# Peptides against a protein of PDB entry 5A53, part 106

Target 1, 230 residues: chain A of PDB entry 5A53
Amino acid sequence: LVENVKQALFIPGQSCNKNLHDIMVDLSALKKPDMKRFNRKNDIHPFEDMSPLEFFSEKNDCSLMVLMTSSKKRKNNMTFIRTFGYKIYDMIELMVADNFKLLSDFKKLTFTVGLKPMFTFQGAAFDTHPVYKQIKSLFLDFFRGESTDLQDVAGLQHVISMTIQGDFQDGEPLPNVLFRVYKLKSYKSDQGGKRLPRIELVEIGPRLDFKIGRIHTPSPDMVTEAHKKP

## One batch from the design tools (peptide; made by RFdiffusion4, then SolubleMPNN)

Design b2_p13_6_s2 (from b2_p13_6, 9 letters changed)
Fold by OpenDDE base, seed 2:
Structure b2_p13_6_s2 (fold): chain B 230 residues (1-230), chain A 13 residues (1-13)
Amino acid sequence: as target 1 above (230 residues)
Amino acid sequence: MIYRIESVEELLS
Protein backbone atom coordinates (compact mmCIF):
# COMPACT_ATOMS: atom_id res chain seq x y z
CA LEU B 1 0.00 0.00 0.00
CA VAL B 2 1.69 3.13 -1.20
CA GLU B 3 0.45 5.53 1.40
CA ASN B 4 -0.24 8.87 -0.15
CA VAL B 5 2.36 11.32 0.98
CA LYS B 6 0.78 13.84 3.28
CA GLN B 7 1.05 17.41 2.14
CA ALA B 8 2.07 20.14 4.55
CA LEU B 9 0.84 23.70 4.61
CA PHE B 10 2.87 26.33 6.40
CA ILE B 11 0.84 29.30 7.54
CA PRO B 12 2.26 32.54 8.87
CA GLY B 13 0.11 33.77 11.69
CA GLN B 14 -0.59 37.38 12.35
CA SER B 15 2.29 37.57 14.79
CA CYS B 16 4.78 35.78 12.59
CA ASN B 17 8.15 37.51 12.72
CA LYS B 18 11.28 37.34 10.63
CA ASN B 19 12.89 34.64 12.72
CA LEU B 20 9.84 32.43 12.51
CA HIS B 21 9.62 33.05 8.83
CA ASP B 22 13.20 31.94 8.39
CA ILE B 23 12.60 28.89 10.54
CA MET B 24 9.52 28.12 8.51
CA VAL B 25 11.44 28.33 5.27
CA ASP B 26 14.21 26.11 6.51
CA LEU B 27 12.01 23.50 8.10
CA SER B 28 9.69 23.40 5.14
CA ALA B 29 12.63 22.77 2.87
CA LEU B 30 12.87 19.34 4.43
CA LYS B 31 9.29 18.65 3.42
CA LYS B 32 9.79 19.44 -0.24
CA PRO B 33 8.20 18.69 -2.61
CA ASP B 34 5.20 17.95 -0.43
CA MET B 35 4.97 21.38 1.07
CA LYS B 36 2.96 24.51 0.50
CA ARG B 37 3.27 27.82 2.25
CA PHE B 38 1.29 30.99 2.50
CA ASN B 39 3.03 34.29 2.07
CA ARG B 40 0.33 36.30 3.73
CA LYS B 41 -0.27 36.42 7.43
CA ASN B 42 -3.48 34.90 8.67
CA ASP B 43 -5.06 35.71 11.98
CA ILE B 44 -5.65 32.19 13.19
CA HIS B 45 -5.99 31.04 16.76
CA PRO B 46 -6.32 27.28 16.52
CA PHE B 47 -7.01 26.66 20.17
CA GLU B 48 -9.86 29.12 20.04
CA ASP B 49 -11.31 28.33 16.64
CA MET B 50 -10.13 25.46 14.50
CA SER B 51 -12.50 26.09 11.61
CA PRO B 52 -10.08 28.23 9.58
CA LEU B 53 -7.50 25.48 9.68
CA GLU B 54 -10.00 22.90 8.61
CA PHE B 55 -10.95 25.18 5.77
CA PHE B 56 -7.33 25.53 4.71
CA SER B 57 -6.78 21.82 5.02
CA GLU B 58 -9.62 21.11 2.67
CA LYS B 59 -8.97 23.88 0.19
CA ASN B 60 -5.28 23.13 -0.08
CA ASP B 61 -5.58 19.37 0.31
CA CYS B 62 -3.11 19.40 3.14
CA SER B 63 -3.45 17.04 6.05
CA LEU B 64 -0.48 18.64 7.78
CA MET B 65 -0.32 22.26 8.77
CA VAL B 66 2.11 24.41 10.68
CA LEU B 67 1.00 27.75 12.04
CA MET B 68 3.74 30.25 12.80
CA THR B 69 2.99 32.65 15.64
CA SER B 70 5.00 34.53 18.20
CA SER B 71 4.14 36.29 21.41
CA LYS B 72 5.83 37.08 24.68
CA LYS B 73 4.28 34.02 26.22
CA ARG B 74 4.71 31.79 23.20
CA LYS B 75 7.75 32.99 21.35
CA ASN B 76 8.59 31.37 18.03
CA ASN B 77 5.61 29.09 18.29
CA MET B 78 5.06 26.48 15.64
CA THR B 79 1.66 24.89 16.00
CA PHE B 80 1.68 21.56 14.24
CA ILE B 81 -1.73 20.42 13.12
CA ARG B 82 -2.85 17.18 11.57
CA THR B 83 -6.21 16.68 9.97
CA PHE B 84 -8.17 13.62 9.03
CA GLY B 85 -10.87 14.09 6.49
CA TYR B 86 -10.01 17.76 6.68
CA LYS B 87 -11.05 17.82 10.32
CA ILE B 88 -8.60 18.54 13.07
CA TYR B 89 -7.03 15.36 14.34
CA ASP B 90 -4.43 16.71 16.73
CA MET B 91 -2.43 19.82 17.44
CA ILE B 92 0.72 20.59 19.34
CA GLU B 93 2.57 23.81 20.00
CA LEU B 94 6.32 23.61 19.67
CA MET B 95 8.14 26.80 20.50
CA VAL B 96 11.57 27.23 19.01
CA ALA B 97 14.16 28.33 21.54
CA ASP B 98 16.30 31.36 20.80
CA ASN B 99 19.40 29.27 20.20
CA PHE B 100 18.10 28.02 16.88
CA LYS B 101 20.36 27.70 13.87
CA LEU B 102 19.26 28.15 10.31
CA LEU B 103 20.47 26.31 7.26
CA SER B 104 22.65 29.30 6.49
CA ASP B 105 24.53 28.66 9.70
CA PHE B 106 25.76 25.35 8.36
CA LYS B 107 27.83 24.34 5.42
CA LYS B 108 25.62 24.19 2.41
CA LEU B 109 25.32 20.67 1.20
CA THR B 110 23.46 19.49 -1.80
CA PHE B 111 20.66 17.08 -1.17
CA THR B 112 18.10 15.31 -3.26
CA VAL B 113 14.62 16.58 -2.70
CA GLY B 114 12.08 13.99 -1.72
CA LEU B 115 14.24 11.40 -0.06
CA LYS B 116 12.83 10.00 3.12
CA PRO B 117 14.86 10.78 6.19
CA MET B 118 15.80 8.27 8.78
CA PHE B 119 14.63 9.09 12.26
CA THR B 120 16.34 8.57 15.55
CA PHE B 121 14.58 9.19 18.81
CA GLN B 122 16.51 9.54 22.02
CA GLY B 123 14.51 9.28 25.20
CA ALA B 124 12.32 6.55 26.59
CA ALA B 125 9.44 8.97 26.91
CA PHE B 126 8.99 8.92 23.15
CA ASP B 127 7.50 5.48 23.61
CA THR B 128 5.80 5.88 26.95
CA HIS B 129 4.72 9.47 27.55
CA PRO B 130 1.60 10.56 25.66
CA VAL B 131 2.95 13.97 24.69
CA TYR B 132 6.23 12.68 23.39
CA LYS B 133 4.46 9.81 21.71
CA GLN B 134 2.39 12.38 19.89
CA ILE B 135 5.49 14.31 18.92
CA LYS B 136 7.13 11.17 17.65
CA SER B 137 4.03 10.23 15.71
CA LEU B 138 3.71 13.72 14.33
CA PHE B 139 7.24 13.99 13.03
CA LEU B 140 7.24 10.51 11.61
CA ASP B 141 4.00 11.34 9.89
CA PHE B 142 5.21 14.76 8.82
CA PHE B 143 8.39 13.62 7.15
CA ARG B 144 7.15 10.26 6.03
CA GLY B 145 8.00 10.51 2.41
CA GLU B 146 7.18 8.10 -0.30
CA SER B 147 7.27 4.61 1.06
CA THR B 148 10.24 3.21 -0.73
CA ASP B 149 10.15 -0.55 -0.46
CA LEU B 150 13.89 -0.77 -0.46
CA GLN B 151 15.40 1.58 2.01
CA ASP B 152 18.51 1.37 -0.01
CA VAL B 153 21.26 2.87 2.06
CA ALA B 154 22.17 4.56 -1.17
CA GLY B 155 18.93 6.43 -0.99
CA LEU B 156 19.38 7.50 2.58
CA GLN B 157 20.78 10.97 2.81
CA HIS B 158 19.16 12.50 5.86
CA VAL B 159 18.91 11.63 9.48
CA ILE B 160 16.55 13.52 11.70
CA SER B 161 17.44 13.21 15.34
CA MET B 162 14.99 14.04 18.07
CA THR B 163 16.20 14.04 21.63
CA ILE B 164 14.38 14.71 24.84
CA GLN B 165 16.57 17.14 26.71
CA GLY B 166 17.14 15.41 30.00
CA ASP B 167 15.15 13.33 32.39
CA PHE B 168 11.97 14.48 34.00
CA GLN B 169 9.57 13.32 36.64
CA ASP B 170 5.83 13.52 36.91
CA GLY B 171 4.69 17.05 37.55
CA GLU B 172 7.82 18.62 36.15
CA PRO B 173 7.83 20.71 33.02
CA LEU B 174 8.35 18.63 29.95
CA PRO B 175 11.90 18.88 28.66
CA ASN B 176 12.53 20.37 25.28
CA VAL B 177 12.85 18.23 22.21
CA LEU B 178 16.10 18.76 20.39
CA PHE B 179 15.60 18.62 16.66
CA ARG B 180 18.72 18.00 14.59
CA VAL B 181 19.17 17.20 10.93
CA TYR B 182 22.17 15.41 9.53
CA LYS B 183 23.31 14.45 6.10
CA LEU B 184 25.13 11.22 5.51
CA LYS B 185 28.43 11.81 3.85
CA SER B 186 30.30 8.91 2.40
CA TYR B 187 34.04 9.07 2.15
CA LYS B 188 36.19 6.66 0.30
CA SER B 189 39.37 6.32 2.26
CA ASP B 190 42.24 4.85 0.35
CA GLN B 191 43.98 3.17 3.21
CA GLY B 192 46.39 0.52 2.01
CA GLY B 193 44.61 -0.04 -1.25
CA LYS B 194 41.38 -1.01 0.44
CA ARG B 195 38.71 1.56 0.00
CA LEU B 196 36.91 1.48 3.27
CA PRO B 197 33.61 3.27 3.13
CA ARG B 198 33.49 5.88 5.82
CA ILE B 199 30.15 7.37 6.64
CA GLU B 200 29.99 10.61 8.52
CA LEU B 201 27.01 12.51 9.77
CA VAL B 202 27.20 16.18 9.00
CA GLU B 203 24.72 18.50 10.62
CA ILE B 204 22.95 20.51 7.97
CA GLY B 205 20.27 22.25 9.96
CA PRO B 206 18.03 23.63 10.94
CA ARG B 207 18.83 23.19 14.59
CA LEU B 208 15.74 23.63 16.68
CA ASP B 209 15.08 23.16 20.35
CA PHE B 210 11.35 22.76 20.80
CA LYS B 211 9.62 23.82 23.95
CA ILE B 212 6.32 22.01 24.25
CA GLY B 213 3.18 24.09 24.54
CA ARG B 214 -0.51 23.35 24.29
CA ILE B 215 -1.80 20.10 22.91
CA HIS B 216 -5.03 18.96 21.33
CA THR B 217 -5.59 15.23 21.23
CA PRO B 218 -7.97 13.45 18.92
CA SER B 219 -11.22 11.94 20.01
CA PRO B 220 -11.30 8.18 20.33
CA ASP B 221 -13.71 8.02 17.44
CA MET B 222 -11.37 9.93 15.22
CA VAL B 223 -8.48 7.72 16.23
CA THR B 224 -10.48 4.71 15.20
CA GLU B 225 -11.42 6.23 11.89
CA ALA B 226 -7.91 7.38 11.15
CA HIS B 227 -6.52 3.91 11.69
CA LYS B 228 -9.07 2.19 9.53
CA LYS B 229 -7.21 0.77 6.63
CA PRO B 230 -9.04 1.41 3.44
CA MET A 1 -8.78 38.97 9.96
CA ILE A 2 -8.45 35.61 8.28
CA TYR A 3 -7.33 35.62 4.71
CA ARG A 4 -8.70 32.50 3.17
CA ILE A 5 -6.16 31.77 0.51
CA GLU A 6 -6.84 28.94 -1.85
CA SER A 7 -3.63 29.29 -3.79
CA VAL A 8 -0.40 28.19 -2.25
CA GLU A 9 3.10 29.03 -3.28
CA GLU A 10 5.70 26.37 -3.55
CA LEU A 11 8.97 27.09 -1.93
CA LEU A 12 11.26 28.00 -4.76
CA SER A 13 14.51 26.23 -4.15
Scores: peptide ipSAE 0.030, ipTM 0.636, DockQ to the pose 0.034; fails the geometry check
Fold by OpenDDE base, seed 5:
Structure b2_p13_6_s2 (fold): chain B 230 residues (1-230), chain A 13 residues (1-13)
Amino acid sequence: as target 1 above (230 residues)
Amino acid sequence: MIYRIESVEELLS
């Protein structure tokens, strides 16, 4: 079953600023060619009224959406939305910390658009804690691209790394998620006449530290429907 | 469709 690649729609909110715009451009570049961006600001408040997002999902045939907003309380906020049947499935606010780095902050490297990234998740909570499980699911869903039964090693170009910043106990604030993107670089090391393949990870950006904000979780019924294999 | 990009800047275009 070739699952159609999920399309992403990036939406600047009314409070979108230059930094968020730049972040949007860089992050969306990783989703090319399966990405659309709005050029105009839209006054959307998803945790107050989700209907505009459902409208955009349907009209643009995008099951993934990212809303870019910024306020004093929620600075550099990227709201990630997934829809199922053009209805809101889940939402999560991920606020980008001020220490972010753009693609322009890293060395320019040759890149191929459309290759499926490899993911690495650091932190046990990605498998056990409901919020981090949602984040893991979201990013896998967002960047998974075409479903290939065999990850062609020959097509491996970049790695997306997600790390929970530190340990936490129940009742403590949820640690940030560190988002990093690396390119695999192969070096021919000549050691003693034998070429040993050396693979290095080179950070290519963007570099984003996500602070977790508000979350909308799907109803049990929606979960069941979304996991039904066609 | 896979596009070859020669620089990171081309990803932004």
Scores: peptide ipSAE 0.006, ipTM 0.406, DockQ to the pose 0.033
Fold by OpenDDE base, seed 1:
Formats: C-alpha cells, structure tokens, sequence
Structure b2_p13_6_s2 (fold): chain B 230 residues (1-230), chain A 13 residues (1-13)
C-alpha cells in the first residue's frame, strides 16, 4: 500500500522569535521524516498575500505548511496552511499561549521516528462546529495521513490529545484547544500471579494551548476536488 | 525576501 504521506514545511516568519523557533522544532519532530524546515526568516503575510506560500508549496512539494509569526495582537502565532494542487486550500491561525511546555520540560523517553500517532478529541464541537471541524481535519491530515487500521495498531506509540477548553454558546469567543502528547508505556504488572499487561499514558510534550485566530476556508469547488482524490 | 529551498542539501546548509 503506497502511503501518500503529506509533507510539511515549517517556515519562520520575519517576526519569528526564540520561543516560536523552539516550538517549531518540537512540533516538527512529531512529523519526521516527512518534514522540512527553513532556517531563514521569510517576510510572509498569508492573509494579505498567499502567493509566496503557493510558491513554496510547489517548489518544495509540500501540501502542509506552518508559518511562525508574532505580534502584539497575534503573539506566538502558528498559521497552519494546506494546499491542493499547490493552491491554498485552507488556513487557520493558532496562537500558542505563554504557558507552553517544550520536550525538554518532560522526562526524556525513547521515540521511534516515523510512527503515526493516535488521536483523541474531547468536545462535541469537534464534530459540529465549523471551526473545530476544520481544526480536527487539519491535525488528522497533518500527522496521521493515509494509514490502514492494521498499520495504526502495529505502529501505536503515542497519542495526541486535543481538548476544547470548556463549553461555549453561540456568539461567545471560541475556547482554546489544548494540545497534549502522550507516549504509551506498556509494562507487566504482577498482580496476584497473573501478569496482566498494563498500559499507561505518559505526557512527553510539547504542551500547547492554542488560541484560535483568523481562518481562511476553501471554496466549494476546491472542497469537491479535494474529496475526489483518495 | 523569499528564501527558497530546492534540495535537502540546501536545508542542511
């Protein structure tokens, strides 16, 4: 089975700082080996001009992109971009709150490169609200890609948990999305002479709370075309 | 300025 794994490109914007760089490194590590990172800052404003991103998508053969920028209004902003046919499909700004934790803040655990994560989503809005549906779709597309059920089970190493922070009503500001990463730890427990397999989830990082910013949604025509390809 | 990467070698430089 040819896995058409989507490639990701991480781009530091002109306003990228050390914190954003560190977050970029840690998050991109979860996408290895299907990831590229630019080392130089690029002056890109995706909600004003999308053409540079389309150029990068085509020239680097990446259908996933993450732009790292920071301003007073949009601090620690990760703009997630998807392309179809090297044209912008959708975009979403996810701003990382200051309470973030890096991989170095957790106990170092062995991690195998290339294994796909299992996802868990907490919050009904992930299935009903347009913005959270887009977020769910984005992260599944970004990290899981195309996989069979057998491959998912055989390669299960870690879990990515995404939680909507609290309930909200129509017209209220959208709650943050809590991004957490756990490793499955299997050990034999000696309980009463029966060695029962015990599985525990250990947080490995990064820990990111995402504030939702601006969104670009695809045209109906692009949605139709994107769903035609398996 | 747009920095373009065309190869893996350029990523490592």
Amino acid sequence: as target 1 above (230 residues)
Amino acid sequence: MIYRIESVEELLS
Scores: peptide ipSAE 0.027, ipTM 0.624, DockQ to the pose 0.029
Fold by OpenDDE base, seed 3:
Structure b2_p13_6_s2 (fold): chain B 230 residues (1-230), chain A 13 residues (1-13)
Amino acid sequence: as target 1 above (230 residues)
Amino acid sequence: MIYRIESVEELLS
């Protein structure tokens, strides 16, 4: 069964700046070849009116969208949107902290475009807390598409790590999510005159710390419809 | 003004 890979559309908002543009370029590179980017700014406010995003979803046949905006209240804001049947399914604002690193900040490494990454999630809340469950679901959906039971080990080259920054209690502000990307490097190590195969993780970027903002959750009816396997 | 793109070809032009 040829998995229908979800396509992503990256949209610069009216308040998009150079830093956000660079982050957009680097993050979208991980989604190649299943990615489109707009070059012009669009005045979209998804929490006020979602109709422009639904229009873009349908016209570009993209079920994933990322809107890049920035303000004093929501600096370096990446709004992640998923659609079902070209209607908004869910949305979440993830604001990038100032300590971000771009791909240019790391050693250039070659990789094959289109290979699915492995994910690691650190923090119990990814399995129990509704917001972090949504984040986990979003990123798995964004980069993997439909889960294949058989991971071809030979095709594994990337690891995406997502970590909840610290513990929290009910009613406290939600900790940031630390986003890291690694490449698997295989080499022969000389240990005591014996060449042993060794695999290491090398960070390749981008490095992003996400502060969680506003969230739109799907209706129970949409959840049911979206999970119906044909 | 919302810039509407309907195709990949339009993105590349």
Scores: peptide ipSAE 0.013, ipTM 0.510, DockQ to the pose 0.028

Design b2_p13_6_s3 (from b2_p13_6, 7 letters changed)
Fold by OpenDDE base, seed 5:
Structure b2_p13_6_s3 (fold): chain B 230 residues (1-230), chain A 13 residues (1-13)
Amino acid sequence: as target 1 above (230 residues)
Amino acid sequence: MIYRIKTVEELLS
């Protein structure tokens, strides 16, 4: 079963500002060609009423959605939503810290559209803590792209790095997740006549530090249904 | 801005 590539819909909320718009453009560029963006602001409050998102999911055939909102309490908030059968599966608020960098802040590098990123996760909590497990699952799902059996090493263009910022104990606020995007550059270093392939990572952006906000977790029944391989 | 190329090890550190 070739699972169809999940489509993402980026939705500016009513409170979407210029910074969020720019972040949206840059992040969505990584999801091309499997991405749609709304040009108009929509008054959606997913933690109050999820029905508009379910409607958009079905209407646009997008199982991934990102809602861009900003308030004093939740500045630069990207709400990531996944649907199953056009019903809300899970949601998570990830607020972008003010120290973000856009693609324009980095050296312009050629990028091939449609190549799958490699992911790296730094932090044990990505495998043990329920919130970080959800984040890991979300981003893997979001950027998975076309299922190719063999990651053609020749097709590896970029790496997405996600790092939990520091250690934390139970009951402490959850550390931010540092989102970084790197391009792999192969340099032919001639040392002593032997070409040693040197691979270097160059940050290409965007650079986002995510503060974790509200979370909606799926019901056990939905989890079971979503994992049923047809 | 001279982008200093960092090794994978330096980036993952």
Scores: peptide ipSAE 0.012, ipTM 0.376, DockQ to the pose 0.025
Fold by OpenDDE base, seed 2:
Structure b2_p13_6_s3 (fold): chain B 230 residues (1-230), chain A 13 residues (1-13)
Amino acid sequence: as target 1 above (230 residues)
Amino acid sequence: MIYRIKTVEELLS
């Protein structure tokens, strides 16, 4: 079953600033060609009223949305929204820390648009903790590109690394998720007459440290429906 | 310019 690639819609909120705009541009570049961006600000408050997002989901045929907002309390906030049947499935606020790096901060590397990235998740909580499980699910879902039958190493261009920043215990604030993007580079090393392929990962950006904010989880009924194979 | 090269092993460690 070739699942249709989910389309993403990036929405500048009313409080979207230059930094968020730049982050939006850079992050959305990784989702090309399956991405749309609004050019104008929209006054949306998803945790107060989800109906505008459902409207946009349907109108744009996007099951993934990212709302860019910023306030003193929630600076550089990227609200990731997933819909099912154009109804809100889940939402999570991920606030970008000030130490972010844009693509322009890295050596410009050319990459082929549309190649499916590999993922690596560092931190046991990605498999055990409900919030991090949601994050893992979200990003896998978000950047799940076209299923290339030829998963040839040659087709592997990008690695998205997500790391939980440190250990935590129950009751403690959830550590940030470190989002890193790497490009695979193969070098021919001539060691002792044997050309051994050396694979290196070069960070290409953006570099984002996500602070976890508010979360909306789907109803059990929606979970069941969303997992029904067509 | 931030240029960081890691091996796959380093990334997965």
Scores: peptide ipSAE 0.013, ipTM 0.371, DockQ to the pose 0.031
Fold by OpenDDE base, seed 4:
Structure b2_p13_6_s3 (fold): chain B 230 residues (1-230), chain A 13 residues (1-13)
Amino acid sequence: as target 1 above (230 residues)
Amino acid sequence: MIYRIKTVEELLS
């Protein structure tokens, strides 16, 4: 089974600031070449009216969207939206904490554009809690690239690591999700005359700590339709 | 997919 690569559209909201813009640029760079960015601010409030996003989804043929907004209550807010048939499937607000690091904060490295990342998820809740399950699904879907039954190891360069920051109980605020990006470096090591592969992970950025905000979940019918394979 | 080798600077451009 081969699936088409999902395209992402990054939309600066009316309240988008410089820091959030820089975060947008850095994060969207990881999605190249399957990414579009609007240069103009758009006054969109997805939790009040979803129709503008559905319009943009259809017009730009993008099933992934990220809206960049910032307010006192929701600072550095990245609203991730997925559509199915150009209708809203799900949405989640992920607010970037102030301790973020941009690509410019790390060593300049060479990248191969278009390579698929590997993923690591740390925290049992990624498999059991509905919100973290959605986050896991979202990011896997967002950065999947070309979907094939066969994995070419030679085509893997990056690792995206997502960690739930600490334990939590029912009724407690949901811990942040720590987003980290690494580049794989392969070395040859000789031990006892045998060459063994050595792999190192080098952080390349951006470094983002996501605070979870509002969520929109799809109807059961839409879930069923979206999971149908051709 | 055709892959291109880019620097971080080129990625941000």
Scores: peptide ipSAE 0.008, ipTM 0.442, DockQ to the pose 0.033
Fold by OpenDDE base, seed 1:
Structure b2_p13_6_s3 (fold): chain B 230 residues (1-230), chain A 13 residues (1-13)
Amino acid sequence: as target 1 above (230 residues)
Amino acid sequence: MIYRIKTVEELLS
């Protein structure tokens, strides 16, 4: 059973500013054509009341949502939300550090809309630590596109790299996750008569360093239901 | 459905 591509809804919160808006535009561009963006600010506080998000999930038929908010304590905060049956499954706050780069900061390259990115994860904690496991699961789920034979034949267009910034021990603050996007560029290398395809990775943006904030985890029952194959 | 909301600090404790 080929699961339908999940649709994403990007929501500017009441405290959304220009920087967050620009980040939202750039990140959502990677999710095209399977995304919607609200033009109006919405006063939503997901960790206090989840009802508005569940309403939007159902109304827009989106199982993925990203809320853009900013405060003194949680600057440039992107809250990633997943729903199951239009009920909140999990949530995680990822705050973008001030050193972010937009798509406009990189060389413009051609990009085909709708191609599925390849992911690379650097850091053992992505497989062992519950928070990083959730992040890995979230991003894989978020950017999962249609698995068509045509996409497989067209090959890889871009790679999303996620790196845990350094080692950490139990009880220490969780290191940031470095989000990078690369395009695969193939060069015809004429070295010694053998045309070996030379593949280079070119960063295309956006460049985001995520600081981890609050998380919401699903009940064991919801986990079981979400993994049931229809 | 039982939802669990945790801060980073709570997860590390």
Scores: peptide ipSAE 0.008, ipTM 0.377, DockQ to the pose 0.042

Design b2_p13_6_s4 (from b2_p13_6, 8 letters changed)
Fold by OpenDDE base, seed 1:
Structure b2_p13_6_s4 (fold): chain B 230 residues (1-230), chain A 13 residues (1-13)
Amino acid sequence: as target 1 above (230 residues)
Amino acid sequence: MIYRIKSVEELLS
């Protein structure tokens, strides 16, 4: 069963600013062609009322949504939402730190639209801690392209790296997640008999440090139903 | 920043 590629909807909130708009454009470019962006601001507060998001999910047939908002308490906030059956499955706030870099800040490299990125996760908590497990699941789900059985290394163009910034103990604030995007460059090494392709990773952006905010977790019933679909 | 990776396995490690 070739799972249909999930479509993403990017929504500027009422408090969306120029920086968030630029971040939205750059991040959504990685999701092309399976992406839609709204041009108009929408007054949505997902942790107070989820009904507008469920409406947009159904109307646009998008199971992935990203809401762009900014406030004093939650600056440069990207709320990632997943739906199941057009009902909210989970949500997580990821606030972009001020040290972000846009695609324009890096050397322009051509890339083919629609190629599935490979993910790397650095930090044991991605497999053990519930919040980081959700983040890992979210990003894998978000950028999962057409599952071609042949993950041919030859078709690998992008690597997305997600790193937990440092160690932490129980009860401490959760460290930021460092989001980095690289392009794979293969060079024919002319070194002797075994032409081992020299692979270089070149950062292409965007560069985002995510501070973790509020989280909505799915009900046990929704988890069960979501896993039943092959 | 350019990272030199010798193998996909090294990248995933």
Scores: peptide ipSAE 0.006, ipTM 0.409, DockQ to the pose 0.035
Fold by OpenDDE base, seed 4:
Structure b2_p13_6_s4 (fold): chain B 230 residues (1-230), chain A 13 residues (1-13)
Amino acid sequence: as target 1 above (230 residues)
Amino acid sequence: MIYRIKSVEELLS
């Protein structure tokens, strides 16, 4: 089953600043060519009124949206939104920590745009905890690209790594999620007369540590409808 | 569709 590639819309909020804009540009570059960016700031508060986002989803035919806002309470906040039938499915606030690195902070490399990245998730909570399960689902959905049954391993270029920063117990604040992007480099190594391919991972950026903020979860009815394969 | 870019700068454009 070839699923249609989900399109992403990046929306600067009214409080979007230069740093957050740069983060937006770098992260959205990974979603090319299936990405749109607004150049103008929009006064949107999704946890107060979701209607503007639903409007943008329909108008731009995007089922993925990222709203960039910043305040004292929620600095460098990237609100990730998914829609189903142009209605809000789920939302999650991910605030970027100040130790972020942009693509310009890494060695310049050549890239192929449009390749589906491989994902790695580090932390048991990605499979058991509802919030981290949502994060895992979101990022897999966000960067899925063209789903073909035939994975051309030869076309694998990028790896996205997501790590839960440390252990936590019930009632404790949720640890940050460490977002890292790597490029795969293959080398021919001669060991004992057998040429074994050596694969190295080179970080290419951006480097983002996400603090988890507010979450909107879908209704059970929407979950059921969203999982119905056409 | 796969696009080849020569630099990170092209990726950001």
Scores: peptide ipSAE 0.009, ipTM 0.450, DockQ to the pose 0.032
Fold by OpenDDE base, seed 2:
Structure b2_p13_6_s4 (fold): chain B 230 residues (1-230), chain A 13 residues (1-13)
Amino acid sequence: as target 1 above (230 residues)
Amino acid sequence: MIYRIKSVEELLS
């Protein structure tokens, strides 16, 4: 069963600024062709009223949404929303730190649109801590591309790396998640008649350090429904 | 930054 690729909708909030807009453009480029972007700002406060998001989900047939807002308290905030049956499944605020790099900050590389990225997750908490588990689930779900029959490394173009920035203990603030994107380059070296494949990862951007904000978790009923195989 | 990997397995480890 080839699961239909989930469509993402990027929504500029009322407080969306230039930096967030640029981040939105760059991040959404990784989701092409399964991405829509609103050009107009929308006054949405998802943790106060989720109804507008559910409306947009249904209207645009997008089960993934990213709301771009910025305030003093929540600067460069990307609220990632997932819906199931056009109802809110989960939400998480990920604030982009000021040290972000855009695609323009890296060497321009051509890439094929639509190839499924490989993921690497660094940090045990991605498998054990509920927040990081949600983040892992979200990004895997978000960037799940078309099933490439090309199991060959040659068919792999992108690697998305997500790293928990350091260790943490209970009660401590959750470390940032370092989001990095690499392009895989394969070089054939003709050393001694043996073609040794050399694979290089070239960072292509964007480079985002995510500070974790507010979270909405799904109800048990919603979890059950979402996991029901059709 | 460029990383050289020997295999996909090494990348995923």
Scores: peptide ipSAE 0.006, ipTM 0.400, DockQ to the pose 0.036
Fold by OpenDDE base, seed 5:
Structure b2_p13_6_s4 (fold): chain B 230 residues (1-230), chain A 13 residues (1-13)
Amino acid sequence: as target 1 above (230 residues)
Amino acid sequence: MIYRIKSVEELLS
C-alpha cells in the first residue's frame, strides 16, 4: 500500500509577522513539492475553534497544517496540526526562540527537492514522554515523504536532528526541542592510499529552537482509526 | 553567515 504523501498547508494567522513569514518560507521549502502556502492572513484560533482548520484541510486536501501566529504570550508560534478524515487529530504549539537562523544565514548549498530526510532524535524522552513522543511522531509524519522501501544511501541528502535541550524531572517545564538541518557531504579522504569515505554534516538551516506550548491530543477512538492499515 | 560542520559520529554520540 503506497501511502500517499501527506500534503502540508502553511497558514499565516492574523498576527503573522515578517520573522514568522520567513521561518514559514524556509521550513516549507523542506516540504516541497508537497506543500501549499496561503498568501493571505487568516483569523484562526485553533484552541478556541478548530472548525476553520478542518474546513481548510478538506478544501485543500491537506492532512498537515502549520498556523503561524505571534503574541506577547506566544511569540513566533507555529501550531502544527494533523487531521484524519479532515478532522483534527492532534495539535501542538511550537514557539520559535529569537535565536533562530534562516537558510540565508548559512552557506547556500544546492539540494534536490523531494529527497527524504533522515531523522535523528536525541533524548530518551522522545520514546517515553507523551509530549515528546507526539513531537517525534509529528515530525516523522510531516517530513516522511514518499515511502521508499529502500533508503537508497544514494538518495540520502540531508539529516534533520531534533534534540531535547537538557534533562528534566517530572513537574519541571519541558525543555526546548532543538531543530537542526544538515546536508551530508562526502569527502574523499586520502589516508594512506585507501580512500576512506568521510561523511560530514554541514548545517544548512533553518535553525529553530522550539518552546513547547499548548497541546491537543486525539481521542482513543481516533488513535485506533488512524492506525488502522487500510 | 554561519557555517558549521559536524561529523556524523559527533551528532550521533
Scores: peptide ipSAE 0.006, ipTM 0.404, DockQ to the pose 0.030

